# Peptides against a protein of PDB entry 6DSZ, part 74

Target 1, 361 residues: chain A of PDB entry 6DSZ
Amino acid sequence: NYVVTAQKPTAVNGCVTGHFTSAEDLNLLIAKNTRLEIYVVTAEGLRPVKEVGMYGKIAVMELFRPKGESKDLLFILTAKYNACILEYKQSGESIDIITRAHGNVQDRIGRPSETGIIGIIDPECRMIGLRLYDGLFKVIPLDRDNKELKAFNIRLEELHVIDVKFLYGCQAPTICFVYQDPQGRHVKTYEVSLREKEFNKGPWKQENVEAEASMVIAVPEPFGGAIIIGQESITYHNGDKYLAIAPPIIKQSTIVCHNRVDPNGSRYLLGDMEGRLFMLLLEKEEQMDGTVTLKDLRVELLGETSIAECLTYLDNGVVFVGSRLGDSQLVKLNVDSNEQGSYVVAMETFTNLGPIVDMCV

## One batch from the design tools (peptide; made by RFdiffusion4, then SolubleMPNN)

Design b1_p12_7_s3 (from b1_p12_7, 6 letters changed)
Fold by OpenDDE base, seed 5:
Structure b1_p12_7_s3 (fold): chain B 361 residues (1-361), chain A 12 residues (1-12)
Amino acid sequence: as target 1 above (361 residues)
Amino acid sequence: SRDLSPFDELAK
């Protein structure tokens, strides 16, 4: 009886940074298939705190802080549509991960979307949105007293959603999404009414974006709006201002992930399919009335890393590069380039043993 | 115009 000790999965399929263990601790949370790894970010590096087994492959992992919570809560959705909200509790040396709420959000009817599961949280923590099936947007209202995650569907006329985010600074929860129809790809916004369980017209739309527009980034205040990333172009729109750039350097490989560096949305890390790491910069213009507007967009090549499935900025120019195809890395961003012109230095590498082929022996 | 290094604010 060879007990093939099932090696723990090493391929990273998600990562998030926040304050999960305490209000003061900076945490890195890493999803590796069915496993959640929790680290504290320290001056000495990553300190492991807890590993949690999930009842399925993690498909969505997002930190959020409801009003009146001292630390972040964790939303997880599995590939089998099990949803939970987790809280970290520590009492002395005893560490517990508490399920505050759970539910199964699977529909009996619906075509699973080809682009996979998308899960998003309203910045004001009013709801969770899920794109699981074509033509449906699932809403989970966030209620503090509800131990059972209840969801409802809103019909989405746009059958082929590419990406979706909640916008910042909206009176009502507002989604921004890229969708495809026979005429091309477009960006649209909807307000989500919890009361009426329907979409209302959003503040803006942009028809006929780049044909390969693939990602939406919601931009915090003071800028607001969204960034749309394509194969050839990066565009910004907030309803009042439109700006587009087409830097030749991004045409070489498809951008596949992003992460916000600054809380105000002034900088974003971008990773492509070749492992190139970019900084997207939002240049501000301060108007005489004290309003901040976007002046320009700039993209800078920082260097090369493992091919990122996910990126997360930690602190002090340290970035975690979560890789599914290669080794995950901690990298340092430097002000000065090295002899090769790279601003990226690998600090630590985490060996990826590849997909555990369950050899059913 | 000093090109503010995209990392200067992170060192504070």
Scores: peptide ipSAE 0.015, ipTM 0.520, DockQ to the pose 0.131; fails the geometry check
Fold by OpenDDE base, seed 3:
Structure b1_p12_7_s3 (fold): chain B 361 residues (1-361), chain A 12 residues (1-12)
Amino acid sequence: as target 1 above (361 residues)
Amino acid sequence: SRDLSPFDELAK
């Protein structure tokens, strides 16, 4: 009897930080193919709490806190379009992961997008948005009483969406997306009407952004708006203010992931294809009326890590670097550089044994 | 609030 000890997946394809186990606990959640690992972040490091097997490869993993919830809920979408909302419950030593809602969101008709599955949650928790297929935007209304996730599609005229996010501070749920057409890449916004199940005109658009614009970051209040990351440039737009930088240092390698450090959106970690870790800083200007506007954008090279598939800032300058191609890391960000000029020190390394090929037998 | 110290000093 060859007990094939099924090697656990080690390649990370997603990570998120939040308050999933309790309102007080800081958690790191790591997606490794079909496995979800849940940790509590402590002063001593990562304490494992639970490992959960999912019925499929995790494609989207997002924490969100609906109004009136004391802790975060977890939205998961699998590569087979199984959606669920999970809740952590602990009763003494008994730990349960409860499915609050579930559904399959696969469409019978549609071209799966070549850029893969995008899943986003409205900051006000009004809906989940999914870009699964070209020319469609799927909406899952978030309703407390729905055990079954209901979804509907809105037709999107823009067939080649590169990235999409929900904006902050919008009266109606508003998406911002980068798309490509024959004229280049552009940024557009749409309001999502749950009532009419259609798009309304959004607050702003920006035509002819950088040709390699690849990521949208929704910026919280007080700044609002979005950051658009390209190969050569980083741009900010909020409808009223536009600002672009083209720092030479980002031209060397493509930025592939980001994570917000500050709740107010003043700082973001950026990771590139060479494993370089950057800090993007939003410099504020306080206006006479008390409004905060963006004064400038700055990018700083922090150091080098494993090539990040995902990044998440934990606490106390500690960052989890989730890697698919290399070893995942806990790294410390320091105020002072080391002898090599790096602000990054590896604290812990998690050996990646390579991708487990899902042998679907 | 997450304790960003000492890294908060880098952003000043």
Scores: peptide ipSAE 0.013, ipTM 0.490, DockQ to the pose 0.732
Fold by OpenDDE base, seed 2:
Structure b1_p12_7_s3 (fold): chain B 361 residues (1-361), chain A 12 residues (1-12)
Amino acid sequence: as target 1 above (361 residues)
Amino acid sequence: SRDLSPFDELAK
């Protein structure tokens, strides 16, 4: 019996940061195909805590904190539509990953969307939203006592959704999405009614956005609204304020990932297909009534990294660059640039051995 | 608490 030591996956396809192991611990969670790696972020670097084998390729991985929970829970959806909510439990030296809820959310009928699986969580933890199939939005209500993840579908009139997020600060769960029709790409919002299991009209829409608009970022309060990222432009909209920039530097390569730095949504990391790392800055303006509005958007080139599949800001200017195509990295962001004008310094590199050819022997 | 201090100067 040759125990072929199956080479562990090294390509990163997702990463998230939060408080999963405890309320106090800062964690980095890394998805590598079917494997979940859990780290504690320390002053000395990443401390490995646990590795978890999943029953399929991780397609969605999101941390969320329901009301009354002391620490974050983890939502995972696999490429085979197995959903679970996981909790970390430690009892002395024993570490357990507890499945609080699970379910299969596959539909018997539906065309899988060409842009792949999208999974999002309402910031107030009222529901999970899934775009799995064209013309359908799947909702999983979040209930504390439910061990079985039950879902229902709402029909989307917009068949070609490119990206979707839940907005912040909405009385009802509200999605914002980029979609394509024969006239171009557009942004629309819908409120999601759990009671009626339908969409209601959302607070705003923006028709005829940039033709290559590909990503939606939901912006926390006090700004609210969303950022739409295209090939040539970055736009902000919250229903009342619209602002667009077209910095020439972003035209050189497509932005493919983003991560929020500040809890208030003042800064975001952006990564492009060439491994350039940018900071997107939201400049605030305080109104006489005490409201905070967006004054301007700025984009600054920080430096170069491995081509990011995912980015996550940890702490103290440290960023994890999860790469599928290259080596993943821990990088330090500095206040001052080096002699080459870069603010990025590589701290640690994690070798990517390439795709695991599952030789089914 | 996330120490965002290294970048407070970039936001300026």
Scores: peptide ipSAE 0.009, ipTM 0.479, DockQ to the pose 0.765
Fold by OpenDDE base, seed 1:
Structure b1_p12_7_s3 (fold): chain B 361 residues (1-361), chain A 12 residues (1-12)
Amino acid sequence: as target 1 above (361 residues)
Amino acid sequence: SRDLSPFDELAK
């Protein structure tokens, strides 16, 4: 009897960093198709804590900390539209993953968006937003007492949303999104009213952005606003300040993922389709009144890694490079470059054996 | 109603 040990998925399709196991632990969570792997980040490396099998491919995985929670909760949405909020609980050596809430968020009517599932969480944990279908924005209100995830839809006039994020520092939950119409790509904002279940006019918009604008990064305070990443340009906008750069180096390959390094939004990692790793830097200007404004944007090439599907900064210059196409890596960012001008050193490599095609024979 | 856990523990 050849026990065909079902080869575990090795291709990474998502990763997040936060404090999931405790308030003090730094965790790396890795999505590998239907598998969730939980690690503690230590000085010695990644310590495995638990692996969890999900009833479907993980499409969204986000950590968030509602007011009054001591540690982060995990939101997961599967490709079959099963949503859950998970809590880690340890009692001695017993480790449990508790479902705080769950629900199916599939609609009977709607065209699934060509750009796939987008899931976002309001920075103040007021709601989860989902772009599942064209012309619809699904809202899941976050309430402590709800074991059942209830959702409602708001109609979007913009049928072709490319990317969407919640903004920081907004009195009401506010989304910023890139959309495409016959005139090109544009950026728009909407406030989300939970009470009225509708959109209100957002604080700003930018018509006619770069034709290949593909990603929105919400920037924390004190800067606020958003970064829009295209094929040729990177732009910042917060309603008052606009700044654009077009570094030639980003034209060579499409940027496909990003991750915030600094809590204040001063630095972001960018990964492209060739496995190049960049740092995007937001240079500050402190005003006499103590306000912080954006002075400049800069992109620096750090080095090369596996082609990132996702990136997450851990701590102390260590980055996890989650790869779908190649081996995932732990890499160290150094202050000084090597002889080849690279600031990246591979610390650990995780072999990707490719997708297990479940051949139902 | 058994709260159907959306996940199974992968036995190590």
Scores: peptide ipSAE 0.042, ipTM 0.513, DockQ to the pose 0.016

Design b1_p12_7_s4 (from b1_p12_7, 5 letters changed)
Fold by OpenDDE base, seed 4:
Order: C-alpha cells, then sequence, then structure tokens
Structure b1_p12_7_s4 (fold): chain B 361 residues (1-361), chain A 12 residues (1-12)
C-alpha cells in the first residue's frame, strides 16, 4: 500500500488575522481547502502553531470576540454547510481546538447563490449572517450557552445579492448589501430583528450604483457606513455622507479582495486580478463639534504581488498575500518607493503547487 | 508584533 502522502493543499482560499491563540498573540489563520493553518506572527516571521483538518472545504472563516471572551473565537462554514465555532485552548504544551458550537445550516429548498457562500458576523457579535441561497438570509443567533448552532431564515426580496456585510455602530444588527435586479445594481440596508425574525427598513439605500459594483466594506466608527467597490468607481455612503471616486488606475483590472489596515477604517488594502496592490485611504475632516466625517477617498498604487485571493495586514507594514492562483507572499509595505516606484517588497514566498488533482487512478 | 518599523501613515 503506497500511502502516497497526499500533498498538503497550498492554494490559499482565505485568511484572517486576530487574537485566536491568546489575547496577546497576533495570529494569522490561513484556509487551504480543508486545511486550517494557525500561525503566530512574531518579530522573526510566521511561527506555525497548529494545523487543523476540517470536514470540508472552508468557505467562510471569521474571527470574532463575543462580550466576555478574553480572545477571539473562530467561525468556520464549509462548502457543505457545516458550521462551527472554534476555540483555541492550550494547556502547557498541549494544544486543543475546541468546538464550542456546531451545526449544519443546509436548507432542503433553495437555489445556491451563483456568487457563492457569504458569511458575516455582526461587529457587536449579536448574530452571524449567511447568504447561502437566493432569496434567503440565514441568521445564527450568538449565545454563549448554545452548543448547537440554531439558525433561521429571513426571506430576502432581493434574489441576487452580490455582497453583504454587517454595518458598524448600529443599534440593531444592520446589513448592507449590493444586489442586482433587471434595472441594475443597487445598495440596500436592512435591520435584522432577532425577536421577530424579520427585516426592518435599514437606515439608507443607494439605487443605481455602478453596474459592476461587487464588494461591500463595512467601515468602523467614527466614519461608519460602507464602501462600495466597483470596476470603475469606489463609493462611500453612511446615510448622511455620500462620496464617489473613479480613479483611472483601478479600471485596468478588477479589484477582487480587500483588507482593513487600521482599526478605525482609515486605510484598506485592495488587490486586483493582475496582482496590483492598492491602498484606499479615507481622509478625515474634523468638524467643529468634534465629529469626524469623510472628506475624501484616495487610491494609491503600492506595487505588485501575487494575485491575491485574500489579503491580511499583520503589523508594521507587513501584509500576507494569500494566493490561490500563484505563490502566497509576505510583503513589506515601505513609506518610500524603490527606483521602480514600488512600495512593496517581497519578504517571503510560499510556493503554490496548484490544486492537487486527486487523480483517482 | 513584528519587530518591523511601523508603516507610518502615508500622510504626506
Amino acid sequence: as target 1 above (361 residues)
Amino acid sequence: SLNLKPFEELAK
């Protein structure tokens, strides 16, 4: 029996950073198909801590910290609709990944959405939202004592949701989503009532956004609101302030991923289909009353990397570029450009051996 | 934390 040691997957399909192993540790978590890799970010680089095999391809991977937790918990949803909440537990040298809660969130009816699985967590950790099927929004209430993830569906009138996020700073959990109808693409918000298990009218909407609007970024306080990224434009809306830019540089290739750099949402990394790395900057204006408003949006080309499936800002200008199509990278962002005008320097490259085609021979 | 120089705000 030649145990062909199945080559470990190398293509990255998700990454997230947070404090999973401890309150103080900065972690990088990398999803490679069914494999979860957990690293500690150190001064010397990435230290591997644990590898976890999942019972399916990881479709959603999000860190969140419920009230009263000392460190982040990990939500995972697989492509087969198995959901779990994981906790890292270390006792001396023994490392355990504890399943705090689990459940299958598959519905017997519904059309799987063409844009794939979307999973989002309310910033206040009130619920998890899932867009799995057209015309449905699944809610998993977050309760500390629930070992079984119970979900319910809310009917969504908008059948073709492109992307969805929970907004920050909302009294009730509020989603913001891009959807398509016969008239084009639009942005809408809904409040989610856990009690009534229904949507209420959200704080704002924006009809007739760019036809290729594809991503929603929820912006933290003090700005609040959302950024909508299209092929040709980037727009901001918070119900009061609207701002749009159309930098020519983003027209060359579609932006496919983003990651927040600053906790206050002042900067975001953007990656496009050509491996260009951008910085999106939110320029602040302080009003006389001490309120901070968005003055302007700016996009800067930083340089080129592998084509990012996901981006994660770590610390001190170090970015993990998770690539599905190419080699993943650790890159350094510099304040000053090199002779070629690039602010990006590759620090480490992680070889992508491509999809292990399980040739069932 | 990575013992790297902070990515200073590109605030020029």
Scores: peptide ipSAE 0.024, ipTM 0.687, DockQ to the pose 0.423
Fold by OpenDDE base, seed 3:
Structure b1_p12_7_s4 (fold): chain B 361 residues (1-361), chain A 12 residues (1-12)
Amino acid sequence: as target 1 above (361 residues)
Amino acid sequence: SLNLKPFEELAK
């Protein structure tokens, strides 16, 4: 009897922070292939709470809080297009992960996008958006009573979407996306009509962005709008304000992940393909009418970590660096640099034993 | 300067 001790996957392919176990607890959720690990963030470090096996590789993992919920719910989409909404329930020592809703969102017709699965949630929790196939945007309405996730497709004229996010502060759910056509890469917005199941014209567009524009960051109020990250430039646009920077330091390696530090979107962590960790800062200008506008963008090199697949700011300058290629880390951001000029100190390292090849038995 | 607020709020 070969007890194949199924080695647990150690490569991280996603991480999120929020209030999943309770309204008060800060949680770190880590996706490792088919496994979801749930931690409580404590002053002593990460306390493991639960590990959950999923019926497939986790492709999307997002926390969201619908109106009237006391804590966050978890949306998961697997690489096999199984969608679920999970809730954490604890009764004394009994811990249950409850499936509130589920569904399969696979289409019979469509070309799977080469850039993979993108899943996004409207900040007002009106819908989930999925870019699964070229020329289609799938919408899952978020209705309280639906045990079965119903989805519909809206046709996208833009066949090559690079990245997409929902914008903040929009009366209707509004997506912002980078797409490529024969003329280059562009940014466009669409309003999503749940009623008509179609796109309406969005508030703004930006044609001819940087050729290697790869990521969209939706910026919360008061700034609003989006940040577009490229190979050479970082741009901000909100319909009224446009600002671009081209810091030489980001040209050395491609930025591959980001995470918001501040709830107001004033700071973001950026990770590149060399394991460099940056802070992107949005400098505010307060107008006489009390409106806050973007004055400037700044990028600072913080230090070096494992190559991040995902980043999440926890609290008190502690960052989880989820790595697929290397060891995952808890790192501390310091105000003062060390002797090497780094603001990053490794607190804990989680050994990555490499990708477990799914032996389909 | 990273105004890193102290960890103290996580201990409740």
Scores: peptide ipSAE 0.022, ipTM 0.520, DockQ to the pose 0.075
Fold by OpenDDE base, seed 2:
Structure b1_p12_7_s4 (fold): chain B 361 residues (1-361), chain A 12 residues (1-12)
Amino acid sequence: as target 1 above (361 residues)
Amino acid sequence: SLNLKPFEELAK
């Protein structure tokens, strides 16, 4: 019996950062198909602490911290609709990944959405939202005592949702989404009622956004609102303020991923299909009443990396570039550009051996 | 040792 040592997956399909192993540790979590890799970010680099085999391809991976938890929990959804909430526990040298809750969220009836699985968590940890099927928004209420993940569906009138996020600073959980209809692409918001299991009218909408608007970024307070990224434009909207930019540099290649740099949402990394790395900057204006508003948006080209499937800002200008198509990288952002005008320096490269052909032997 | 300086130094 030749134990063909199944080659470990190397293509990255997701990454997140947070405090999963402890309140003090900064972690990088990397999804590689069915494998979860957990690292501690140290001054010396990434220290591996645990690898976890999942019962399916990881489709959603999000860290969240419920009220009264000292560290982050991990939500995972697989491509087979198995959901779990995981907790890291260490007792001496023994490391355990504990399943706090689990469930299968597959519907018996529904058309899987062409844009794939979207999973989002309310910033106040009231619920998880899932766009799995056209015309449905699945809600998983977050309750501390629930070992079984229970879900319900809310009907969406908008059948073709492109992207969706929960907004920050909302009294009720509020989603913001880009959708397409015969008239074009639009942005809409809904409040989610857990009690009534329905949508209420959200705080704002924007009809007729850019035809290729593809991503929603929820912006934390004090700015609030959302950024909508298209092929040619980047727009901000919070109900009161609207701002759009069309920097020519982003038109060259489609932006495919983003990651927040600052906790206050003043900066975001953007990656495009050519491996260009950008910084999106939100310029603040302080009003006479002490409120902070968005003054302007700027985009700066930082340099080139591997084509990012996901980006994660770690600390001290260090960014993890998770790549599906190429080698993943740790890169350093510098204040000063090099002779080529790049602010990006590769620190470490992780070889991608290509797609694992799951030979079901 | 990654001398992880706070990102506040990159915004200057």
Scores: peptide ipSAE 0.021, ipTM 0.603, DockQ to the pose 0.331; fails the geometry check
Fold by OpenDDE base, seed 1:
Structure b1_p12_7_s4 (fold): chain B 361 residues (1-361), chain A 12 residues (1-12)
Amino acid sequence: as target 1 above (361 residues)
Amino acid sequence: SLNLKPFEELAK
C-alpha cells in the first residue's frame, strides 16, 4: 500500500507579514492554494509554527488590528466566497487557530468580475470591502462582537473596476479605485457611509489616467493619497499633489505586485513579470509648517528574483518572494551592489513542484 | 543569522 502522500501545494498565491502569533512576533503567512503556512521570522530564518487547511482556495488574505486587539487578526476569503476572521491562540505548546467570525458572502445575482476577487481592509479597521461582482461593492462592517460576518452591497456605477484600496487618514472610510469605461481608465474616490449604506463623493478624482493603469497603492500618512501603477508610468495623487514618472525600465515588463517597505510609505518593492525587483522611492520635502509633501518619485532596479506573485518585506532588508510560476525565495537586500550591479542576494529557495493536479484516478 | 538591524541604513 503505497500511501501516496498527497504532495502539499508549493505554488504561492499570497503572502502577508504582521504580528499574528503575538504582539511581539513578526510573522510571515503564506497562502498555497488551500493551505495556510504560519512562520515566525527569527534571526536564524523562518521558523514554522503551524499549517492550516482551508475549505477552499485562499483568494484574499489580510492581517488587520482592530482597536483593543493586542495582535493582528487574519481575514481570509476563499474563491467560493467563504469569509472568516481568524485569531491565533497559544497555550503552552497547544496552538489553536480560532474562528472569530465567519460567513458566506456570495451573491445570488451578479457577474463575477474578470479581474477576480479583490478584498481590502480599512486602515482604521472600520470595514472590509470586497469587489466580487461588477457594479457592486460589498461591505463587511467590523464589529468586535460580530460572530457572523454580515455584509451589504453598495451599487457602483463604475462596472469595470481594475483595482481598489482604502485610503489612509480619512475621516470616513474612503476607497480609491481604477476603473475602465469606453473613454479609457480613470481614478475615482468614494467615501463609504456605513450608516446610510451608500457612497458619498470622495476627496478627489483623476480622469484619463494611463490606459494600462492596473494597480492602486494606498500611501499612509504623512504623504497620504495613492500611487497608480501602469505599464509605462507611475503616478502619485493625494488631491493636492500630482506627480508622474515614466521610467523606461518599467516598460520592459509589466509590474504585477508591490509591497510597502517603510511604515511611513517612503519605499515600496515592485515585482514584474520577468522577476525584476524594483524599489519605488518617495522623496519627501519637509515644509516650514512641519508638513511633509512629496518632492519626487524614483524607481531603482534592485536585481532579479523568481517571478513574484506576491512580495512581503520582513525586516532588515529581508524580503519573501512568493512565486506561483517558480521557486519562492528569501532574499536579502544589500546597501552595496555586487559586481553585476545587483543589490539582491538569495538566502533561501523553496522548490515549487507545480500545481497538484488532482488526478482523479 | 538574520541580523535584523533596522533598514534605516539603506536610506543613506
Scores: peptide ipSAE 0.021, ipTM 0.678, DockQ to the pose 0.321; fails the geometry check

